# Designs tried in a protein design run: peptides against a protein of PDB entry 5KEZ. Part 261

Target 1, 320 residues: chain A of PDB entry 5KEZ
Amino acid sequence: NVAIYNPFRPWWERYQPVSYKLCTRSGNEDEFRNMVTRCNNVGVRIYVDAVINHMCGNAVSAGTSSTCGSYFNPGSRDFPAVPYSGWDFNDGKCKTGSGDIENYNDATQVRDCRLTGLLDLALEKDYVRSKIAEYMNHLIDIGVAGFRLDASKHMWPGDIKAILDKLHNLNSNWFPAGSKPFIYQEVIDLGGEPIKSSDYFGNGRVTEFKYGAKLGTVIRKWNGEKMSYLKNWGEGWGFVPSDRALVFVDNHDNQRGHGAGGASILTFWDARLYKMAVGFMLAHPYGFTRVMSSYRWPRQFQNGNDVNDWVGPPNNNGVI

## One batch from the design tools (peptide; made by RFdiffusion4, then SolubleMPNN)

Design b2_p26_8_s2 (from b2_p26_8, 12 letters changed)
Fold by OpenDDE base, seed 3:
Structure b2_p26_8_s2 (fold): chain B 320 residues (1-320), chain A 26 residues (1-26)
Amino acid sequence: as target 1 above (320 residues)
Amino acid sequence: SAEVENMKKMFDLLKARAEAVAAANA
């Protein structure tokens, strides 16, 4: 991915890929392979956050400022380490003036335009699908158990399916023969928008952002909410079917006060309430649970916004 | 700089996601 130095190595640089090489601030491919092996050997499975909707931001300077040193040129859509060229992006499809998503009530814009400047891959192309599948299959062959698909809301479900159909079975050294990768898709659906979580049920599980949002409201006792109202928690609250739900109290985005859920989201900053929410989540049978492991950073609020919400995890000169 | 611009875009992402929530609840 792009190596960002101003600010210094923010968390979000990971979501701006310039190659599918497995060398990042977390380590190189050999170290990753070693970690996956050691984890699998003790029954701990690895799921990769796969960024396949886009490459890096269109305004990033060309050069070799990347975690693997690969050259890239966003301006010309040149990513030779893949390789991708201008033919592999949706620039010609997006009809907005900026080239970015401007109206989230327009499903076509949400899928075909750039997510806040991130170069949008043409996932309708078999070439692009194949390059992504090669990346994911390399990980599968290493021994990962599945994937979180980042920004799935911004990809056509059919394109996702086409990629998934190219995936190998899991590594039989650790998984039963014929096992398929576990897939969950990040889709923000709180209602009121044309894109629905149900559009993605055919590909795997979907993040249920209503879970953390509503649970936060209840635990905080906002708007007269009571714990007793959780009697029909799950589908009774309008959530997706349990067997399609990936649930969580917070994620890296809304932990920083933004994203789906708003101010109701509970985080480690409110330790007592957060533990209550996580405890409830783990005790309740609804959905597949995900527990957040995060870190403290020097928050500095200006006009209600943390100007340091970019801060990444504790590191040594960018190396975790 | 390009890095600063990149940062702004990522903040816009967070903002956009927040706005989507607001729109859904309106």
Scores: peptide ipSAE 0.015, ipTM 0.327, DockQ to the pose 0.045
Fold by OpenDDE base, seed 5:
Structure b2_p26_8_s2 (fold): chain B 320 residues (1-320), chain A 26 residues (1-26)
Amino acid sequence: as target 1 above (320 residues)
Amino acid sequence: SAEVENMKKMFDLLKARAEAVAAANA
């Protein structure tokens, strides 16, 4: 991914890829392979956060300022480490004046235009699908158990399916022969937009963002909400079917919302309430659970916003 | 609604990240 130095190595640089090389601040490919092996050997499975909707921002300067030193040129859409070129992006398909998503009520814009300037890959092309599949298959062959698909809302479900159809079975050294990778898709569906979580059920599980938002409101006792109202928690609250849901109290994005989280999102900053929420989540049968492991950073609020929300995990001069 | 507000805030976070990237190149 791109290496950003102003601010100094923010967490979000990780989501701006310039190659599919396993070479980041977390380590190199050999170290990753070693970790996966050691984890698998003791029954701990690895699921990769796969960024496949886009490459880096269109305004990032060309050069070799990346975690593995790979050259890239956003201006010319040149990513030779893949390789991608101008033919592999949706620049000509997006019809907005800016090239970015301007109207989230237009599903075509949401999927074909740039997410906040991030160069949008043409996932309709078999070449692009194949390059992504090769990346994911390399990880599968190393021994990962599945994937979180980042920014799935911004990809056509059919394109995702086409990629998934190219994936290998899991590594038989650790998984039963014929096992398929576990897939869960990040889709932010809080209502009010044309794209729905149900559009993606055919590809695997989806994130249920209503879960953390609603649970936070209840635990905080906002708007007269009571714990007793959780009697029909799950589908009864308008959530997706349990067998399609991946649930969580918070994630890295909404943990950084206004007020040290979204309006209602609970985080480790509110330790007591957070423990209550996580405990409830783990005790309740609804959905597939994900527990957050995060870190403390030096928050500085200005006008209700944390100016240090960019701070990444603990590091030694940029090295994790 | 609270849901819409939360959604908007998340989009604002994404926008802020993009702006930070632009500032890094200045």
Scores: peptide ipSAE 0.014, ipTM 0.400, DockQ to the pose 0.596
Fold by OpenDDE base, seed 4:
Structure b2_p26_8_s2 (fold): chain B 320 residues (1-320), chain A 26 residues (1-26)
Amino acid sequence: as target 1 above (320 residues)
Amino acid sequence: SAEVENMKKMFDLLKARAEAVAAANA
């Protein structure tokens, strides 16, 4: 991915890929392979956060400032390490003036335009699908158990399916023969927009963001909510079917928010309430649970926003 | 309603990563 130095190596640089090489701030491919092996050997499975909707930002300077040293040129859509070229992006498909998503009530924009400047891959192309599948299959062959698909809302479900149909079975060294990768898709569906979580049920589980939002409100006893209302927690609260839901109390994004909606989200900063929420989540049968493991950073709030929300995990001069 | 407004605000906050990317690219 792109190496960002202003601010200094933020966590979100990881979501600006320039290649599918397994070289990051966390280590090289050999180190990753070693980790996966060690984890699998003790029954800990690895799920990769796969960024396959886009490459890096369109305004990032060309060069070799990347975690694996690969050259890239966003201006010309040149990513030779893949390789991708101008033919592999949705520049000509997006009809907005900026080239970015401008209206989230327009599903076509949401999927065909750039997510805040991130170069949007043409996932309708078999070439692009195959390159992504090759990347994911390499990980599968290494021994990962599945994937979180980043920014799934911004990909057409059919394109995702086409990629998933190209995936290998899991590595039989650790998984039963014929096992398929576990797939969960990041889809932000809080209502009011045309794209729905249900659009993606065919590909795997989806994130249920209403879960953490509502649970936070209940645990905080806001808006007259009571713990007793959790009697029909799950589908009874309008959440997606349990067998399609990935649930969580917080994630890295809303952990850094301080707005009205974000204020209800419980995080480790609110230790007591957070433990209550996580405990409830783990005890309740609804959905597939995900527990957040994060880190402290020097928060600095200005106008309700943490200006240091970019701070990544503990590192040594950028190396994790 | 207040609930809808809260959810919309939350949605915006969940895009903070993307907004940060845009700012860094400017």
Scores: peptide ipSAE 0.017, ipTM 0.346, DockQ to the pose 0.302
Fold by OpenDDE base, seed 2:
Structure b2_p26_8_s2 (fold): chain B 320 residues (1-320), chain A 26 residues (1-26)
Amino acid sequence: as target 1 above (320 residues)
Amino acid sequence: SAEVENMKKMFDLLKARAEAVAAANA
C-alpha cells in the first residue's frame, strides 16, 4: 500500500493498495506464510481483510513511496505491479463532476465512482476480476480460511459473485477437500440509502451494523430502553437473517466515533459496559460473532470529533 | 426518533473519515 506521512502512517493507509504483494509494514510474505501455518496447526483460522474495490487515492504522488517499493502512478492509473492501467478503472463510467461519490442515494455513483478519491476498479471487466481472484487464490493457497470484503457496498453484487466463482477450494492441508472460503462483506446499512444488505446475501454473510448501535443504546439505557426488550433480539429488531449476519459490538471505524458519530457504540473506553455487551453478544445465538482487538491512542476531541482518529497501532517509527 | 439520530451520527462519522482521507491524499 501507499506510505502516508501526513498524518504519520495512519491506520487507513492499509486500505490504499498499489499492488497485491504481501509486503507491508506488518511483514513480508514469508512471515505471513509462517503465521498462517502456525495458526492453522493449532486450529486458529485466518480471514483476510481483502481490499478489492479500489487502489490508492487519485491524488497521491506517483513514485515508489509504498510499503514494498512498487512503482505506481495514480494520475495515469498505472499500477504495473498488478498490472493495472487506465482501462481497468471506472473513470469513464462515473458521471459526477468530481469523479467521486457525491450522492449516496444514487446507487450507481456509490458503486461506479471513487470512494473518497480512491481509484475505483472496473470490476465488470474479466481481466480485473481475474487479477483479484489471482490475489485471493494466492492467499487461499497459503492457507487462509476466508475473507472480509472491504467496501462491498461500493461493488456490484454480481461483480463480487463473479470474483468468488473464480476462487479455489481451501488448502487441503488444513481443510476438508472441497471446502469453500468463508466470505463476509462489509456493508454499512442503517437504512436511508438505496443499497441494502440484502443485495449481498447471495455472496455470503454481511456486517450488521445495527447490532452494535442498538445494543449500545440498550446497555446504556438510552431512550427508555430496557434489557427486557432483548427478548426478541435479532430478526425481531429488524436485523438481517441470522445466517447472513456477522455481528460485532464495535469495529475500527465506529470505535473512533465517540465524539460526533456513533455515540451509542460501546468500546473498550467504556470497559464495564463493553464487557457486558461483548458477553451478551457471545451468549446470544444470533449471527456470527466477531470480537474486536484494538489499542489505545491519545484521543483529542475538538468540536465533538477526535482529531487523532487516524492513529494506527503502536509502532516504531512506522514499523509495526 | 432515536433511530434516525443514531443513523445521523454514523453518517457524520463516515463524513469525517472521508474528509480526512481526502485531505491526506491531496
Scores: peptide ipSAE 0.014, ipTM 0.362, DockQ to the pose 0.325

Design b2_p26_8_s3 (from b2_p26_8, 14 letters changed)
Fold by OpenDDE base, seed 1:
Structure b2_p26_8_s3 (fold): chain B 320 residues (1-320), chain A 26 residues (1-26)
Amino acid sequence: as target 1 above (320 residues)
Amino acid sequence: SEEVENMKKYYELLKKRAAEVAAANA
């Protein structure tokens, strides 16, 4: 991914790829392979956060300022390490003046325009689908069990399906023959926008962001909410079907104060309430559960905003 | 709704990230 130095190596640089090489501040491919093997050998499965909607930001300077040293040129849409070129992006499809998503009530913009400047891949192209599938298949062959698809809301469900149809079965060294990768898709659907979580049910599970938002409100006892109201928790609260839901109390985005769910989101910063929420989530049968493991950073609030919300995870393998 | 407003705040956070990237590469 892109190496960002101002601020110094933020967490979100990891979501700006310039190649599909397994070489980041988290480690190299050999280290990753070793980790996957060790985990599989003790029954711990690995699911990769796959960033396949886009490459890096259009404003990033061309060069080799990346975690693996790969050259890239956002201005010309040149990513030779893949390779991608100007033919592999949705620049010509996006009709907004800026090239970015300007209206989230326009599903076409949401899917064909750049998410906050991130170069939007033309996933309608078989070439692009194949390059992504090759990346994911490499991971499958290493021994991962599945994927979180980042920014799925910004991809056409049919394009996702086309990629998934190209995927190998899981590695038979650790999984039964014919096993398919576990897929869950990040879709932020709190209502009020045309794109719905149900658009993606055919591809796998979907993140249910209403879960953490509503649970936070209840645990905090906001707006007169009571625990007794949780008797019909799940579908009774308007959530997606349990067999399509991936549920969580918080994630890396909304942990930083302004994510989906807003101030109701509980995090480790509110330790007592957070433990209550996580405990409830694990005890309740609704959805497939995900528990957050994060890190502390030196929060500094100015005008209600943490100016240090960019701080990345701790690292002890040097600056790469 | 409150949920929609919270979603908008999330988008603003993403915009902040974009601004930071632009500043980093200026």
Scores: peptide ipSAE 0.028, ipTM 0.585, DockQ to the pose 0.788
Fold by OpenDDE base, seed 4:
Structure b2_p26_8_s3 (fold): chain B 320 residues (1-320), chain A 26 residues (1-26)
Amino acid sequence: as target 1 above (320 residues)
Amino acid sequence: SEEVENMKKYYELLKKRAAEVAAANA
């Protein structure tokens, strides 16, 4: 991915890829293989956060300022380490004046235009699908168990399916023969927009963001909410079917929202309430659960926003 | 600079996510 130095190596630089090489702030491919092997040998499975909707920001300077040293040129859409070229992006398909998503009530914009300037890959093309599948298959062959698909809301479900149909079975050294990768898709569906979580059920599980939002309201006793109201928690609260849900109290994005995570979201900053929420989540049978492991940073609030929400995890001069 | 632009992109994304969460609790 792009190496960003101002601010100094923010966490979100990881979501601006320039290649599919397995060398980042966390280590190289050999180190990754070693970790996957060691984890699998003790029954711990690895799921990769796969950024496949886009490459880096369109405004990033061309050069070799990347975690693996690969050359890239956002201006010309040149990513030779893949390789991608100008033919592999949705520049001509997006019809907005800016080239970015301008209206989230337009599903076509949401999927065909740039997410906050991030170069949008043309996932309709078999070439692009194949390059992504090659990346994911490489990981599968190493021994990963599945994937979180980043920014799935911004990809057409059919394009995702086409990629998934190209995937190998899991590595038989650790998984039963014929096992398929576990897929969960990041889709922010809190209502009010045309794209729905149900659009993606055919590809795997989806993130249920209503879970953390509503649970936070209840635990905080906002709007007269009570714990007793959780009697019909799950589908009874309008959530997606349990067998399609990936549930969580917070994630890396919403824990950095307004205040202590935005609206009702509970985080480690509110230790007592957070423990209550996580405990409830783990005890309740609804959905597939995900527990967050984060870190402290020097928060500085200005006009309700933390100006240091970019701060990455503890590191040694940028190396984790 | 590109660094400032990257920061702006991040904040815009974060603002959207925060607004969505807030709307869910309205």
Scores: peptide ipSAE 0.032, ipTM 0.536, DockQ to the pose 0.044; fails the geometry check
Fold by OpenDDE base, seed 3:
Structure b2_p26_8_s3 (fold): chain B 320 residues (1-320), chain A 26 residues (1-26)
Amino acid sequence: as target 1 above (320 residues)
Amino acid sequence: SEEVENMKKYYELLKKRAAEVAAANA
């Protein structure tokens, strides 16, 4: 991915890929392979956050400022380490003036335009699908158990399916023969927008963002909410079917939403309430549970916003 | 700088996601 130095190595640089090489702040491919092996040998499975909707931001300068040193040129859509070119992006499909998503009530914009300037891959093309599948299959062959698909709402479900259909079975050294990768898709569906989480059920599980949002309100006792109202928690609250849901109290994004409309989300900053919420989640049978492991950073609020939302995990001069 | 611009983009993304959560609670 792009190496960002101002601010210094933020967490979100990981979501600006320039190649599918396994060289990042976390280590090189050999180290990753070693970790996966060691984890699998003790029954701990690895799931990769796969960024396949886009490459890096359109405004990033060309060069070799990347975690693996690969050259890239966002201006010309040149990513030779893949390789991708201008033919592999949706620039011609997006009809907005900026090239970015401008209206989230327009499903076509949401999927064909750039997410906050991130170069949008043309996932309709078999070439692009194949390059992504090769990346994911390499990880599968190493021994990962599955994937979180980042920004799934911004990809057509059929394109995702086409990629998934190219995937190998899991590595038989650790998984039963014929096992398929576990897939969960990040889809933000809180109602009110045309794209629905149900559009993605055919590809795997989906994130249920209503879970953390509503649970936070209840635990905080906002708006007269009571714990007794949780008697029909899950589908009774309008959530997706349990067998399609991946649930969580907070994630890396909404953990940083304080002051920007995400005040209901419980995080480790509110330790007592957070423990209550996580405890409830783990005790309740609804959905597949995910527990957040985060870190403290020097929060500085200005006009209700933390100006240090960018801060990544503790590191040694940019290396974790 | 381009890094600052990138930061702004992701802040906008975070804001969007946070706003969606807020709407769900309304």
Scores: peptide ipSAE 0.033, ipTM 0.582, DockQ to the pose 0.044
Fold by OpenDDE base, seed 5:
Structure b2_p26_8_s3 (fold): chain B 320 residues (1-320), chain A 26 residues (1-26)
Amino acid sequence: as target 1 above (320 residues)
Amino acid sequence: SEEVENMKKYYELLKKRAAEVAAANA
């Protein structure tokens, strides 16, 4: 991925890929392979956060300022380490003046335009699908158990399906023959937009963001909400079917959220309430549960916003 | 600079996600 130095090595630089090489601030491919093997040998499975909707930001300078040293040129859409070229992006398909998503009520913009300047891959192309599948299959062959698909709302469900159809069965050294990778898709659907979580049910599970948001209001006793109202928690609250839901109290994004809605999310900063929420989540049968493991950073609020919400995990001069 | 632009883009993304969460609590 791109190495960002101002601010100094933020967490979100990892979501600006320039190649599919497995060399980052966290380690190299050999170290990753070793970890996966050790984990599998004791019954711990690995699921990879796969960033496949986009490459890095369009305004990043060309060069070799990346975690693996790979050359890239966002201006010419040149990513030779893949390789991708200008033919592999949706620049010509997006019809907005800026090239970015401008209207989230337009599903075509959401999927064909750049997410905040991130170069949008043309996932309709078989070549692009194959390069992504190759990346994911390499991970499957190493021994991972499945994937979180980042920014799934910004990809057409059919394109995702086409990629998934190219995937290998899981590694038979650790998984039963014929096992399929476990897929869960990050889709932010809280209503009010044309793209729905149900559009993605055919590809695997989806993130249910209503879960953490609503649970936060209940635990915080906002708006007169009571714990007793959780009697019909799950589908009774308008959530997706349990067998399609991946549920969580917080994630890395909404943990940094602010304002009326963002403030409802419970995090480790609210230790007592957070433990209550996580305990409830683990005790209740609804959905597939995910527990967050995070870190403390020096928050500095200005006008209600944390100016240090970019801070990544503890590191030694940029190396984790 | 590109660094400032990257930061701006990140914050715009965060704001979008925050707005969606706000809608869920309305």
Scores: peptide ipSAE 0.031, ipTM 0.558, DockQ to the pose 0.044

